Peptides against a protein of PDB entry 4X86. Designs and how they scored, part 37

Target 1, 56 residues: chain A of PDB entry 4X86
Amino acid sequence: EGPQLLLSEAVSRAAKAAGARPLTSPESLSRDLEAPEVQESYRQQLRSDIQKRLQE

## One batch from the design tools (peptide; made by RFdiffusion4, then SolubleMPNN)

Design b2_p18_4_s1 (from b2_p18_4, 9 letters changed)
Fold by OpenDDE base, seed 1:
Structure b2_p18_4_s1 (fold): chain B 56 residues (1-56), chain A 18 residues (1-18)
Amino acid sequence: as target 1 above (56 residues)
Amino acid sequence: LPSLEEFVQSLLDRYEWR
């Protein structure tokens, strides 16, 4: 339960919006970010961050 | 696991900034 935005998608969109260019290829970065453990970490961190902001 | 800030910083370090 909670936010299910893919980390790879989120980072890609944010980078494009900011005009940031990956030092490596975008594909390589996306591949790394698609690792299940990384995605799960992101989900947990995102949920925690949102909860903290809602409590402010 | 890293904090959210640490995690984000690690991502930022993978980009070239103008």
Scores: peptide ipSAE 0.269, ipTM 0.727, DockQ to the pose 0.289
Fold by OpenDDE base, seed 3:
Structure b2_p18_4_s1 (fold): chain B 56 residues (1-56), chain A 18 residues (1-18)
Amino acid sequence: as target 1 above (56 residues)
Amino acid sequence: LPSLEEFVQSLLDRYEWR
């Protein structure tokens, strides 16, 4: 349960919407974003952030 | 790892913008 949006997907969508391009290769950035520890940290942070916003 | 806000900020520095 909780947020299901992947970090890599979220960043990709945001970058596309903003018309931003990575200074390094897109593949290199994706590799970093798809690291399991990074994704798990993002999930936890996102959940926490949403909960905090609901409590404000 | 940094907070979500800090991480996102670091990501912004890896992009060039229009």
Scores: peptide ipSAE 0.260, ipTM 0.723, DockQ to the pose 0.306
Fold by OpenDDE base, seed 4:
Structure b2_p18_4_s1 (fold): chain B 56 residues (1-56), chain A 18 residues (1-18)
Amino acid sequence: as target 1 above (56 residues)
Amino acid sequence: LPSLEEFVQSLLDRYEWR
């Protein structure tokens, strides 16, 4: 259930489009973004955000 | 849960901008 967007992929594409660079390294940041607990938090927060928008 | 906006902001803080 819920959104199945990948955080690591979404952030990477957004950063490239914006010309932003990680303060540490792309590899270090990618590793953090791919952590399962981080991905799950993103999924839940995305779902919650969508629900809030539907209530507006 | 914290808002998606707040979550995204925390990610943005890990980047430097031109």
Scores: peptide ipSAE 0.280, ipTM 0.729, DockQ to the pose 0.367
Fold by OpenDDE base, seed 5:
Structure b2_p18_4_s1 (fold): chain B 56 residues (1-56), chain A 18 residues (1-18)
Amino acid sequence: as target 1 above (56 residues)
Amino acid sequence: LPSLEEFVQSLLDRYEWR
């Protein structure tokens, strides 16, 4: 349940939109961002942000 | 986990900007 957008995917999209390139490989960065605790924190933040937008 | 501010800064530092 809830949004399934990965933090790694969100960061990749944001970097491309801003014209930034990873100093290392995109794969290694994505792997770091896919740590369970990091992804869960992002999921909670995303859910909270969406709820705030809907209540405004 | 780092604070949100620290996390964002760490991400910025991992990219080359044009």
Scores: peptide ipSAE 0.260, ipTM 0.723, DockQ to the pose 0.234

Design b2_p18_4_s2 (from b2_p18_4, 9 letters changed)
Fold by OpenDDE base, seed 3:
Structure b2_p18_4_s2 (fold): chain B 56 residues (1-56), chain A 18 residues (1-18)
Amino acid sequence: as target 1 above (56 residues)
Amino acid sequence: LPSLEAFVREQLARYEWR
């Protein structure tokens, strides 16, 4: 349950929207962003942030 | 280990921004 947004997707979309170019391999960067511990931390942060906003 | 924010900043620094 909870948000199911990928950090790698969020970063990729933001970079493309801003016209940013990866200085390293895009695949390598995505691999780092898709690490399980990173994604779990992101999920927890999203959940926490959303809950805080709803309680304001 | 670095915080999530620090890690994301490090990853974003791997981009060339206009």
Scores: peptide ipSAE 0.396, ipTM 0.803, DockQ to the pose 0.232
Fold by OpenDDE base, seed 1:
Structure b2_p18_4_s2 (fold): chain B 56 residues (1-56), chain A 18 residues (1-18)
Amino acid sequence: as target 1 above (56 residues)
Amino acid sequence: LPSLEAFVREQLARYEWR
């Protein structure tokens, strides 16, 4: 359970907003960030971070 | 496996930041 945001999507959007220029293929970056183990770690981190923010 | 933070940091090194 919890938010189902893709890490690849979050990173890509943040990089774009910051005006960072990709030195490699953005699609390749997204692919690496979409690995199941990475996404699961992000899901757990995101939930934890949100909970911590709500308790501030 | 590297930590999530380390992994993301390494991937972000694929960008040129202003």
Scores: peptide ipSAE 0.399, ipTM 0.804, DockQ to the pose 0.208
Fold by OpenDDE base, seed 4:
Structure b2_p18_4_s2 (fold): chain B 56 residues (1-56), chain A 18 residues (1-18)
Amino acid sequence: as target 1 above (56 residues)
Amino acid sequence: LPSLEAFVREQLARYEWR
């Protein structure tokens, strides 16, 4: 349960919006960001961030 | 897992920023 946003998608969109040019394969980068342990950490981070925003 | 922020920062270094 909890938010299920993809870190890879967030990073990709942010980089693209900023006009950043990939120095390495963007697919390789996405794969690294899509690792299960990374995604789980991101999920927890999002949950924590949301809670903090609610407390503000 | 090590610092997520540090990991993301490292991955972002794979980009050339304007």
Scores: peptide ipSAE 0.400, ipTM 0.806, DockQ to the pose 0.243
Fold by OpenDDE base, seed 5:
Structure b2_p18_4_s2 (fold): chain B 56 residues (1-56), chain A 18 residues (1-18)
Amino acid sequence: as target 1 above (56 residues)
Amino acid sequence: LPSLEAFVREQLARYEWR
């Protein structure tokens, strides 16, 4: 339960929004960020950050 | 263990950006 945005997807969208492109393919970068334990850590961070913002 | 931010920063540092 909670946010389901992938870290790899978040990084890709952020890079695109910033106008930055890696010299390697976006798929290669995403692969480095798709480990389940990494995604779980990101989910927890995202949930925490959202909760903090809502409590402002 | 390193923080998530540190891990991501390390991964991004392995790439060159244009």
Scores: peptide ipSAE 0.383, ipTM 0.793, DockQ to the pose 0.359

Design b2_p18_4_s3 (from b2_p18_4, 9 letters changed)
Fold by OpenDDE base, seed 1:
Structure b2_p18_4_s3 (fold): chain B 56 residues (1-56), chain A 18 residues (1-18)
Amino acid sequence: as target 1 above (56 residues)
Amino acid sequence: LPSLEEFVQEQLARYAWR
């Protein structure tokens, strides 16, 4: 339930927009960011942040 | 240009992980 945006996708988009370049590869970073525990933490954080922003 | 790894670390540091 809630936003289903992958952390890896979010980071990739943000980094690209910022012009950041990978030292290794975007794919390698994405794999690390797709760890289940990391993704779950991000999901919870994202939901919380969105809720807080709506209350501003 | 900043490295992607550094960028990610800086961005993720803004979040609390448990």
Scores: peptide ipSAE 0.167, ipTM 0.678, DockQ to the pose 0.098
Fold by OpenDDE base, seed 4:
Structure b2_p18_4_s3 (fold): chain B 56 residues (1-56), chain A 18 residues (1-18)
Amino acid sequence: as target 1 above (56 residues)
Amino acid sequence: LPSLEEFVQEQLARYAWR
């Protein structure tokens, strides 16, 4: 239930679109972004953002 | 704990931008 978007995927896609390259390995960065507590916070943020958009 | 925004900003600092 709720948004099923991955923060790691969102950041990776955004960085790629901007032409940014990781200074460290992309796998290490993705690992940090895929931490369960981080993903849960992102899920809650997305849910809140969607609700805000619906009320705009 | 740091905010999600702060965490993301810290991770984005690991990128080289052009």
Scores: peptide ipSAE 0.289, ipTM 0.751, DockQ to the pose 0.235
Fold by OpenDDE base, seed 5:
Structure b2_p18_4_s3 (fold): chain B 56 residues (1-56), chain A 18 residues (1-18)
Amino acid sequence: as target 1 above (56 residues)
Amino acid sequence: LPSLEEFVQEQLARYAWR
């Protein structure tokens, strides 16, 4: 359960939209952002943030 | 492990911004 948005996808899309380019490579950045523990932390943060917004 | 915010900021620092 909970949001399934990927941190790696979110950051990559945001960077692209802003016209920013990785100093190394998009693949290297994605690899770092796709670490399971990082994604899980992001999922928890998103869930918490959404819940807080809905309760306002 | 660093906080999520610290990790993301570190990764964003890997970008060259126009």
Scores: peptide ipSAE 0.232, ipTM 0.717, DockQ to the pose 0.232
Fold by OpenDDE base, seed 3:
Structure b2_p18_4_s3 (fold): chain B 56 residues (1-56), chain A 18 residues (1-18)
Amino acid sequence: as target 1 above (56 residues)
Amino acid sequence: LPSLEEFVQEQLARYAWR
């Protein structure tokens, strides 16, 4: 069907690995990342980007 | 393909998050 990834979880995992912190509070960032429209945009972008990488 | 963490790191780099 397509990628089933949560943006908030993906960002959290990546941030931990990189030792990165958001410029704003983590709570504010989490709230923004959990917005349905943002999650949907991420899903579409992730799907597109993966397809592009597979075609390279 | 890179791991999920690597992929997200690349995407976030576009927004200068480090």
Scores: peptide ipSAE 0.091, ipTM 0.601, DockQ to the pose 0.241

Design b2_p18_4_s4 (from b2_p18_4, 9 letters changed)
Fold by OpenDDE base, seed 2:
Structure b2_p18_4_s4 (fold): chain B 56 residues (1-56), chain A 18 residues (1-18)
Amino acid sequence: as target 1 above (56 residues)
Amino acid sequence: LPSLEEFVQSQLARYSWL
């Protein structure tokens, strides 16, 4: 139910688009961003932001 | 616990932006 976008994927794609390079391994960064509590917070924010945009 | 924004900021600090 609701948007299913991974924060790890979003950050990775954004960094790549900006030409940024991880100082540590990309895998280490993704692991931290894939923590369940982090992803849940991101899911809630996405839903809220999308709802706000639809109502603008 | 840090906010999502603060957490993302800390993770972005792990990138080189040059």
Scores: peptide ipSAE 0.402, ipTM 0.804, DockQ to the pose 0.231
Fold by OpenDDE base, seed 4:
Structure b2_p18_4_s4 (fold): chain B 56 residues (1-56), chain A 18 residues (1-18)
Amino acid sequence: as target 1 above (56 residues)
Amino acid sequence: LPSLEEFVQSQLARYSWL
């Protein structure tokens, strides 16, 4: 349960919007961002941030 | 472990922004 937005997808979209290009490869970068522990941390932060904004 | 923010910053350094 809770928000399920991939950090790798968020970073990818942000980089694309800024016109940035990976120095290595998008696949290699995404692999690091898709690590389970990283994704779980992002999920928790995302949920917390959403709650904070809803309370404002 | 590094903070999520620090980790993301390190990954963003893998991009060319110019």
Scores: peptide ipSAE 0.409, ipTM 0.806, DockQ to the pose 0.218
Fold by OpenDDE base, seed 1:
Structure b2_p18_4_s4 (fold): chain B 56 residues (1-56), chain A 18 residues (1-18)
Amino acid sequence: as target 1 above (56 residues)
Amino acid sequence: LPSLEEFVQSQLARYSWL
């Protein structure tokens, strides 16, 4: 359980919002960011950060 | 392994910000 947000999606959205363009390809970046260990770390951080935000 | 923050920073270097 917990938030269902891919780190790859978050980074892509952030880059787009900043007007940044990939030097290689967005697909290549997404592939690296979608590694299971990376996604799990992000999920844990996201959950923790949301909880802290709600407690402010 | 790098921290999540370090890893993300390294990936952000793959963008052109100009």
Scores: peptide ipSAE 0.407, ipTM 0.806, DockQ to the pose 0.229
Fold by OpenDDE base, seed 3:
Structure b2_p18_4_s4 (fold): chain B 56 residues (1-56), chain A 18 residues (1-18)
Amino acid sequence: as target 1 above (56 residues)
Amino acid sequence: LPSLEEFVQSQLARYSWL
């Protein structure tokens, strides 16, 4: 349960929208951003942020 | 270990924003 957004996807989309290009392969960046501990931290933060906004 | 914010910033530094 909870948000299912991937940090790697979010960053990729944001970078693309901004016209930014990876200095290394995008696969290398994605690999780092998809690390389980990173994704879990992101999920927790995202959930927390959403809850805070809903309670404002 | 770096915070999530610090980690994300370090990853964003791997992009060319020009």
Scores: peptide ipSAE 0.400, ipTM 0.801, DockQ to the pose 0.231

Design b2_p18_5_s4 (from b2_p18_5, 7 letters changed)
Fold by OpenDDE base, seed 2:
Structure b2_p18_5_s4 (fold): chain B 56 residues (1-56), chain A 18 residues (1-18)
Amino acid sequence: as target 1 above (56 residues)
Amino acid sequence: SAAEEQRAALLQLALAAL
C-alpha cells in the first residue's frame, strides 16, 4: 500500500518535460531506476513528502 | 561522476514534479 508511482516513470516524465537526455544509455538508467532498493528509497521519500504536504 | 550528478538532478526533478 501507499504511493505507487514508479521512480522510473517519474524520472522519465520529468526528463521529457525538461528536455533532458541521460548521459548513460537509457537501458542503464532504467536498470538503475528500477532496482528494488532504489525504488524503495524513492517510495519512502514520496510518502514522507506527501505527509509533509498534507501538514502544510 | 557527471552521470551520477545527472541522476541526482533527475531525481530532484521527479520529486519537484509531484
Scores: peptide ipSAE 0.273, ipTM 0.780, DockQ to the pose 0.642
Fold by OpenDDE base, seed 3:
Formats: C-alpha cells, structure tokens, sequence
Structure b2_p18_5_s4 (fold): chain B 56 residues (1-56), chain A 18 residues (1-18)
C-alpha cells in the first residue's frame, strides 16, 4: 500500500528537470536504484514526507 | 565518488520535487 512511485522514475524526472546527465550508464544507475532495499527505503521516506507535508 | 555524489543529489531532488 501507500505511494508506489518507483525510485528510478523519480530520479529520472529529477534528472530531466535539472538537466543533469548521469555520470554512469543508465543501466548501472538503474541497477542501483532498483535494488529492493533501496526502493523500500525510498518508499518509507516518501510516505513519511507526504505525511509531514499534509500536516503543514 | 563523483557518481555516488550525483546519485545522492538526484535522490534529494527527486524527493524535493514531490
């Protein structure tokens, strides 16, 4: 349950908005970002941040 | 490394943009 925006998608959007070019290959970056533990940490942080913002 | 720093920066941007 909860927010399910993929970390890889979020990073892609951020990179595009900032005009940033990855220093590593897209494949390498995706490999890191798609690691289950990394995605889970992001999900938890995202959920927490949304909750905080809703209370502001 | 520069790559790791860039990744961290992108993560921060991603979270801030939501």
Amino acid sequence: as target 1 above (56 residues)
Amino acid sequence: SAAEEQRAALLQLALAAL
Scores: peptide ipSAE 0.276, ipTM 0.782, DockQ to the pose 0.651; fails the geometry check
Fold by OpenDDE base, seed 5:
Structure b2_p18_5_s4 (fold): chain B 56 residues (1-56), chain A 18 residues (1-18)
Amino acid sequence: as target 1 above (56 residues)
Amino acid sequence: SAAEEQRAALLQLALAAL
């Protein structure tokens, strides 16, 4: 249970909105972001952040 | 590295967009 947002998608949206271009190839960045441990860390941060926002 | 710093910045932007 919990938020089911893909880190790669979230970062892609953020990069596009900011007009940011990866210093490495998009493929390399995607590979890094798709790592399970990285995705899990993001999920935990996202969950925590949502909880904090709901308490404001 | 610069690449790692950029990744971290993008993660922060993603969280801020929530």
Scores: peptide ipSAE 0.277, ipTM 0.783, DockQ to the pose 0.632
Fold by OpenDDE base, seed 4:
Structure b2_p18_5_s4 (fold): chain B 56 residues (1-56), chain A 18 residues (1-18)
Amino acid sequence: as target 1 above (56 residues)
Amino acid sequence: SAAEEQRAALLQLALAAL
């Protein structure tokens, strides 16, 4: 339930927008970002951030 | 490490762009 944006996709878009290149291999970065606990933490932050923005 | 710091920065950028 709630936002289900993939962290890996969000980071990829951010990296491209910033012109940043991963210091590790793209595969290694993706593996880290796709870890369930990392994705869940991102979901929690995303939910909290959206709620804060709705309150501003 | 530099890689960990870059990862953290990218996460912040991703959140800020929403």
Scores: peptide ipSAE 0.274, ipTM 0.780, DockQ to the pose 0.633

Design b2_p18_6_s1 (from b2_p18_6, 11 letters changed)
Fold by OpenDDE base, seed 5:
Structure b2_p18_6_s1 (fold): chain B 56 residues (1-56), chain A 18 residues (1-18)
Amino acid sequence: as target 1 above (56 residues)
Amino acid sequence: EAEAQREQLLQLALQALR
């Protein structure tokens, strides 16, 4: 239900905004970020953050 | 109005993550 935001995309955007570059290869980083358990943790955190903002 | 819009957008985003 609804479009999902990928952690890999979020990290890419954040890295560009901050001017940060990973110490490892982009391919290795992407592989780690695209792991299902990592993506699920990100979804949960993002949901929690949105809920906190609604309660401000 | 701006505050109401903010809440509505956050609710829509939350819906997408349910």
Scores: peptide ipSAE 0.039, ipTM 0.525, DockQ to the pose 0.031
Fold by OpenDDE base, seed 4:
Structure b2_p18_6_s1 (fold): chain B 56 residues (1-56), chain A 18 residues (1-18)
Amino acid sequence: as target 1 above (56 residues)
Amino acid sequence: EAEAQREQLLQLALQALR
């Protein structure tokens, strides 16, 4: 329906900002983070967090 | 005014995640 916010994208940006390097290969990490069940859990959490902020 | 803009942005983000 709308733009999809990816956990993998969020982690990549956070890692870049912190100067962090993954212990495993970036490809392996991306594979794990882009798994649909993981992404769905992140989406649900993000939706919940946004709802909380709207209520504050 | 700034708070209203913040809320609008959050609403749009929520819509995108629906």
Scores: peptide ipSAE 0.041, ipTM 0.530, DockQ to the pose 0.032
Fold by OpenDDE base, seed 2:
Order: structure tokens, then C-alpha cells, then sequence
Structure b2_p18_6_s1 (fold): chain B 56 residues (1-56), chain A 18 residues (1-18)
């Protein structure tokens, strides 16, 4: 359950918004960002950040 | 009661984020 927010997608959107391009291939970047342990860490961090904002 | 509503919304949001 819960929202399906991918770190790879978030990074891609942020990079595009900032006009930034990766120094490495986009495929390599996506592979790193889509690793399950990395994605889980992102989800936990995102939850924590949102919780803090809601409780402010 | 407004504070209670805020807490309820917070709990619902946290539930949605799990």
C-alpha cells in the first residue's frame, strides 16, 4: 500500500527542472537509482520528511 | 475540536504514506 513514488523518476524530474544532465549514461543512473535498497531508503526518507512537515 | 480534526487528518495522511 501507499504511493508508488520512484526515486529514479523523482531525480529525472528534478534534473529536467534544473536543466541538468547526468555526467554518466542515463541507463547507468537509472540502474543505480532503481536498486531496491536505494528505493526503499528513498521511500523512508520521503515519509520522514512529509511527517515532519505535517507535524510542524 | 479543531485540534482533534487536525490529528485525525494527520493520522490518515500517515496511514496513506505507509
Amino acid sequence: as target 1 above (56 residues)
Amino acid sequence: EAEAQREQLLQLALQALR
Scores: peptide ipSAE 0.032, ipTM 0.458, DockQ to the pose 0.023
Fold by OpenDDE base, seed 1:
Structure b2_p18_6_s1 (fold): chain B 56 residues (1-56), chain A 18 residues (1-18)
Amino acid sequence: as target 1 above (56 residues)
Amino acid sequence: EAEAQREQLLQLALQALR
């Protein structure tokens, strides 16, 4: 329904902004971050974080 | 009202992440 926010994309953007490079290959990191269970956990955490911030 | 606006924003954010 809504826009898809991928954990792998978020991590890539954050790493680039911080000038950080992963110790492992970026491909292996992306593969791990794109796992369905990991992505779902990220979505849930993101929703929870937004709820907490807006209810402060 | 600030509280009503915050609640509306919360609902929009949750909708976008569903």
Scores: peptide ipSAE 0.037, ipTM 0.508, DockQ to the pose 0.027

Design b2_p18_6_s2 (from b2_p18_6, 9 letters changed)
Fold by OpenDDE base, seed 3:
Structure b2_p18_6_s2 (fold): chain B 56 residues (1-56), chain A 18 residues (1-18)
Amino acid sequence: as target 1 above (56 residues)
Amino acid sequence: AAEAQREELVRLALEALR
C-alpha cells in the first residue's frame, strides 16, 4: 500500500517544469529510474513526506 | 555528467512534491 506515483513520472514533470534536457536518451533515464530498488526508495521517501505533511 | 544530472532531477522531483 501507499503512494504509487512513479519516480520516472515525477522526474519527467520536474524536468519539463525546469526546462531541463536529459543528457542521455529518455529511454535510458527511465530504465535507470524504474529499477526496483530505486523506485522502492522513492516510494518510501514519498510516503514519509506525505505522512509528515498530514500530521502538521 | 549524466549521473550528476540524474541526481539533480531526482532532487527537483522530490522538492516539487514536498
Scores: peptide ipSAE 0.340, ipTM 0.810, DockQ to the pose 0.759; fails the geometry check
Fold by OpenDDE base, seed 1:
Structure b2_p18_6_s2 (fold): chain B 56 residues (1-56), chain A 18 residues (1-18)
Amino acid sequence: as target 1 above (56 residues)
Amino acid sequence: AAEAQREELVRLALEALR
């Protein structure tokens, strides 16, 4: 349960907004970001941030 | 420093959503 926002999508948006170019291929970056443990860590942080915002 | 860049991008992604 909880929010399901893909880290890879969030990073892609952030990179574009910042004009950042990955030092590795986009495919390699996506592969790293799609690792289950990485996505789960991001999900937990996102959930925590949302909870904090709702409590403001 | 591809690893450092990845970590920075993740940070920026989270920051953009806060």
Scores: peptide ipSAE 0.342, ipTM 0.810, DockQ to the pose 0.742
Fold by OpenDDE base, seed 2:
Structure b2_p18_6_s2 (fold): chain B 56 residues (1-56), chain A 18 residues (1-18)
Amino acid sequence: as target 1 above (56 residues)
Amino acid sequence: AAEAQREELVRLALEALR
């Protein structure tokens, strides 16, 4: 339950928009961002941020 | 450097959704 956005996808979009290129490789970056604990932290931050904005 | 860049990209991703 809650937001189901993938961190890897969000970062990919942000990197493209900013013209940023991974220092290592897109594949290595994606692998790191797909780690379950990293994705969960992102989900929590996103949920918290949305809640804050809705309560303002 | 790669780690710092990763963290920066995550920050940008979160900010883009705010």
Scores: peptide ipSAE 0.338, ipTM 0.807, DockQ to the pose 0.738
Fold by OpenDDE base, seed 5:
Structure b2_p18_6_s2 (fold): chain B 56 residues (1-56), chain A 18 residues (1-18)
Amino acid sequence: as target 1 above (56 residues)
Amino acid sequence: AAEAQREELVRLALEALR
Protein backbone atom coordinates (compact mmCIF):
# COMPACT_ATOMS: atom_id res chain seq x y z
CA GLU B 1 0.00 0.00 0.00
CA GLY B 2 0.95 3.61 -0.34
CA PRO B 3 0.65 6.64 -2.55
CA GLN B 4 2.71 4.92 -5.22
CA LEU B 5 0.51 1.85 -5.47
CA LEU B 6 -0.37 1.21 -9.08
CA LEU B 7 -4.05 1.45 -9.91
CA SER B 8 -3.95 -2.02 -11.42
CA GLU B 9 -2.59 -3.40 -8.17
CA ALA B 10 -5.07 -1.45 -6.09
CA VAL B 11 -7.97 -2.70 -8.17
CA SER B 12 -6.69 -6.25 -8.00
CA ARG B 13 -6.56 -6.07 -4.22
CA ALA B 14 -9.96 -4.41 -3.97
CA ALA B 15 -11.53 -6.93 -6.30
CA LYS B 16 -10.17 -9.78 -4.26
CA ALA B 17 -11.33 -8.23 -1.01
CA ALA B 18 -14.81 -7.65 -2.40
CA GLY B 19 -15.02 -11.03 -4.07
CA ALA B 20 -15.51 -9.33 -7.40
CA ARG B 21 -14.79 -11.15 -10.63
CA PRO B 22 -13.81 -9.12 -13.66
CA LEU B 23 -16.07 -9.54 -16.65
CA THR B 24 -12.95 -9.49 -18.76
CA SER B 25 -9.78 -11.40 -18.08
CA PRO B 26 -7.61 -10.06 -15.29
CA GLU B 27 -4.96 -9.42 -17.89
CA SER B 28 -7.27 -7.28 -20.00
CA LEU B 29 -8.39 -5.32 -16.98
CA SER B 30 -4.83 -4.75 -15.88
CA ARG B 31 -3.86 -3.59 -19.33
CA ASP B 32 -6.59 -0.97 -19.30
CA LEU B 33 -5.70 0.18 -15.82
CA GLU B 34 -2.03 0.44 -16.63
CA ALA B 35 -2.63 3.10 -19.25
CA PRO B 36 -0.61 6.16 -18.27
CA GLU B 37 -3.54 8.56 -18.40
CA VAL B 38 -5.63 6.27 -16.21
CA GLN B 39 -2.83 5.82 -13.71
CA GLU B 40 -2.26 9.56 -13.59
CA SER B 41 -5.92 10.24 -12.92
CA TYR B 42 -5.81 7.72 -10.11
CA ARG B 43 -2.70 9.29 -8.66
CA GLN B 44 -4.34 12.69 -8.65
CA GLN B 45 -7.49 11.39 -7.03
CA LEU B 46 -5.54 9.52 -4.40
CA ARG B 47 -3.40 12.52 -3.62
CA SER B 48 -6.46 14.71 -3.40
CA ASP B 49 -8.15 12.28 -1.04
CA ILE B 50 -5.09 12.15 1.18
CA GLN B 51 -4.90 15.91 1.28
CA LYS B 52 -8.55 16.11 2.25
CA ARG B 53 -7.94 13.72 5.10
CA LEU B 54 -5.01 15.77 6.31
CA GLN B 55 -7.18 18.86 6.33
CA GLU B 56 -9.75 17.24 8.57
CA ALA A 1 -20.77 -3.74 -18.95
CA ALA A 2 -17.05 -4.33 -18.66
CA GLU A 3 -16.43 -0.60 -18.69
CA ALA A 4 -19.01 -0.03 -15.99
CA GLN A 5 -17.47 -2.76 -13.89
CA ARG A 6 -14.04 -1.25 -14.35
CA GLU A 7 -15.31 2.07 -13.07
CA GLU A 8 -16.85 0.35 -10.09
CA LEU A 9 -13.64 -1.50 -9.30
CA VAL A 10 -11.69 1.74 -9.49
CA ARG A 11 -14.18 3.32 -7.12
CA LEU A 12 -13.80 0.42 -4.72
CA ALA A 13 -10.04 0.64 -4.91
CA LEU A 14 -10.07 4.34 -4.11
CA GLU A 15 -12.57 3.80 -1.33
CA ALA A 16 -10.43 1.11 0.24
CA LEU A 17 -7.50 3.50 0.33
CA ARG A 18 -9.43 6.35 1.94
Scores: peptide ipSAE 0.331, ipTM 0.802, DockQ to the pose 0.791; fails the geometry check

Design b2_p18_6_s3 (from b2_p18_6, 7 letters changed)
Fold by OpenDDE base, seed 2:
Structure b2_p18_6_s3 (fold): chain B 56 residues (1-56), chain A 18 residues (1-18)
Amino acid sequence: as target 1 above (56 residues)
Amino acid sequence: AAAAQRAALVALALEALR
């Protein structure tokens, strides 16, 4: 339970907005970002950030 | 370099959501 935003989607949007080009490939980057442990770390950070904002 | 860029993109994504 908690916020569930896909890191791969968030990064894709950010990269597009910034005009950033992955040094490897979009596919390789997506594969890395879709790894369960990476997504979980992102979820934890996002949850922490939201919690901090709600306390402010 | 690729790993560093990945970290930078993640940071950008997190910042954009704040």
Scores: peptide ipSAE 0.349, ipTM 0.816, DockQ to the pose 0.732
Fold by OpenDDE base, seed 3:
Structure b2_p18_6_s3 (fold): chain B 56 residues (1-56), chain A 18 residues (1-18)
Amino acid sequence: as target 1 above (56 residues)
Amino acid sequence: AAAAQRAALVALALEALR
Protein backbone atom coordinates (compact mmCIF):
# COMPACT_ATOMS: atom_id res chain seq x y z
CA GLU B 1 0.00 0.00 0.00
CA GLY B 2 1.13 3.53 -0.82
CA PRO B 3 3.81 4.96 -3.12
CA GLN B 4 6.14 2.44 -4.70
CA LEU B 5 8.43 4.83 -6.58
CA LEU B 6 12.01 3.80 -5.91
CA LEU B 7 14.29 6.43 -4.42
CA SER B 8 17.10 5.21 -6.64
CA GLU B 9 14.93 5.81 -9.70
CA ALA B 10 13.83 9.25 -8.52
CA VAL B 11 17.43 10.30 -7.86
CA SER B 12 18.56 8.94 -11.22
CA ARG B 13 15.92 11.03 -13.00
CA ALA B 14 16.74 14.12 -10.95
CA ALA B 15 20.47 13.75 -11.60
CA LYS B 16 19.90 13.46 -15.35
CA ALA B 17 17.57 16.47 -15.36
CA ALA B 18 20.16 18.55 -13.50
CA GLY B 19 23.09 17.30 -15.57
CA ALA B 20 24.72 15.99 -12.40
CA ARG B 21 27.13 13.08 -12.39
CA PRO B 22 27.66 10.97 -9.29
CA LEU B 23 31.20 11.21 -7.97
CA THR B 24 31.41 7.43 -7.73
CA SER B 25 29.06 5.93 -10.32
CA PRO B 26 25.33 5.75 -11.00
CA GLU B 27 25.44 2.08 -10.03
CA SER B 28 27.14 2.73 -6.69
CA LEU B 29 24.71 5.52 -5.90
CA SER B 30 21.74 3.30 -6.75
CA ARG B 31 23.11 0.51 -4.56
CA ASP B 32 23.34 2.88 -1.60
CA LEU B 33 19.83 4.21 -2.19
CA GLU B 34 18.33 0.73 -2.51
CA ALA B 35 19.06 -0.08 1.14
CA PRO B 36 15.73 -1.11 2.71
CA GLU B 37 15.88 1.44 5.53
CA VAL B 38 16.66 4.27 3.10
CA GLN B 39 13.86 3.28 0.75
CA GLU B 40 11.41 3.00 3.66
CA SER B 41 12.29 6.48 4.94
CA TYR B 42 11.76 7.84 1.44
CA ARG B 43 8.42 6.04 1.12
CA GLN B 44 7.22 7.56 4.39
CA GLN B 45 8.30 11.04 3.35
CA LEU B 46 6.68 10.66 -0.06
CA ARG B 47 3.45 9.48 1.58
CA SER B 48 3.53 12.47 3.90
CA ASP B 49 4.06 14.86 0.99
CA ILE B 50 1.14 13.35 -0.91
CA GLN B 51 -1.09 13.62 2.14
CA LYS B 52 -0.20 17.30 2.51
CA ARG B 53 -0.99 17.93 -1.16
CA LEU B 54 -4.36 16.21 -0.82
CA GLN B 55 -5.20 18.52 2.06
CA GLU B 56 -4.57 21.67 0.02
CA ALA A 1 32.02 14.79 -0.99
CA ALA A 2 30.24 11.67 -2.28
CA ALA A 3 28.00 11.55 0.80
CA ALA A 4 27.20 15.25 0.47
CA GLN A 5 26.40 14.80 -3.21
CA ARG A 6 24.10 11.87 -2.40
CA ALA A 7 22.21 14.00 0.12
CA ALA A 8 21.90 16.83 -2.39
CA LEU A 9 20.56 14.51 -5.10
CA VAL A 10 18.01 13.02 -2.69
CA ALA A 11 16.84 16.52 -1.79
CA LEU A 12 16.60 17.41 -5.47
CA ALA A 13 14.60 14.27 -6.22
CA LEU A 14 12.16 14.95 -3.37
CA GLU A 15 11.69 18.54 -4.50
CA ALA A 16 11.02 17.46 -8.08
CA LEU A 17 8.17 15.23 -6.83
CA ARG A 18 6.52 18.01 -4.79
Scores: peptide ipSAE 0.328, ipTM 0.808, DockQ to the pose 0.757
Fold by OpenDDE base, seed 1:
Structure b2_p18_6_s3 (fold): chain B 56 residues (1-56), chain A 18 residues (1-18)
Amino acid sequence: as target 1 above (56 residues)
Amino acid sequence: AAAAQRAALVALALEALR
C-alpha cells in the first residue's frame, strides 16, 4: 500500500533531466537502487513528503 | 565517487517529486 514508485525509475528520469552519466553502468546503478532496503527507504521518504504536502 | 553520485541522483529524484 501507499506510493509504489520505483526508485530506479525516478533516478533514471532525474539523471536524464540533469544530463548526468552514471560513473558505473546504468545497469549497475539500477541493481543497487532495486535493493529492497533502498527501495523501502525511498518509499518512506516519498510517503513522508506526500503526507507533509497533504497537511499543508 | 560512484556511491556519492548515487546519493546525489537519489536526492535529485526526491527533489523532482517534491
Scores: peptide ipSAE 0.375, ipTM 0.825, DockQ to the pose 0.747; fails the geometry check
Fold by OpenDDE base, seed 4:
Structure b2_p18_6_s3 (fold): chain B 56 residues (1-56), chain A 18 residues (1-18)
Amino acid sequence: as target 1 above (56 residues)
Amino acid sequence: AAAAQRAALVALALEALR
């Protein structure tokens, strides 16, 4: 339940926009961002952010 | 824009741990 946006996708877009490159590799970064606990933390943050925007 | 900025900060944090 809730937003299903992937943290890995969000980071990829942000990196592209900023011209930033991972120091190790894009693949290793993606692997870390796809970890369930990391994705869940992002989902919670995203939900909170949406709620804040709805209150504005 | 704010979402992208937050994502970038997360990326930087993960890179710092490598």
Scores: peptide ipSAE 0.177, ipTM 0.724, DockQ to the pose 0.081

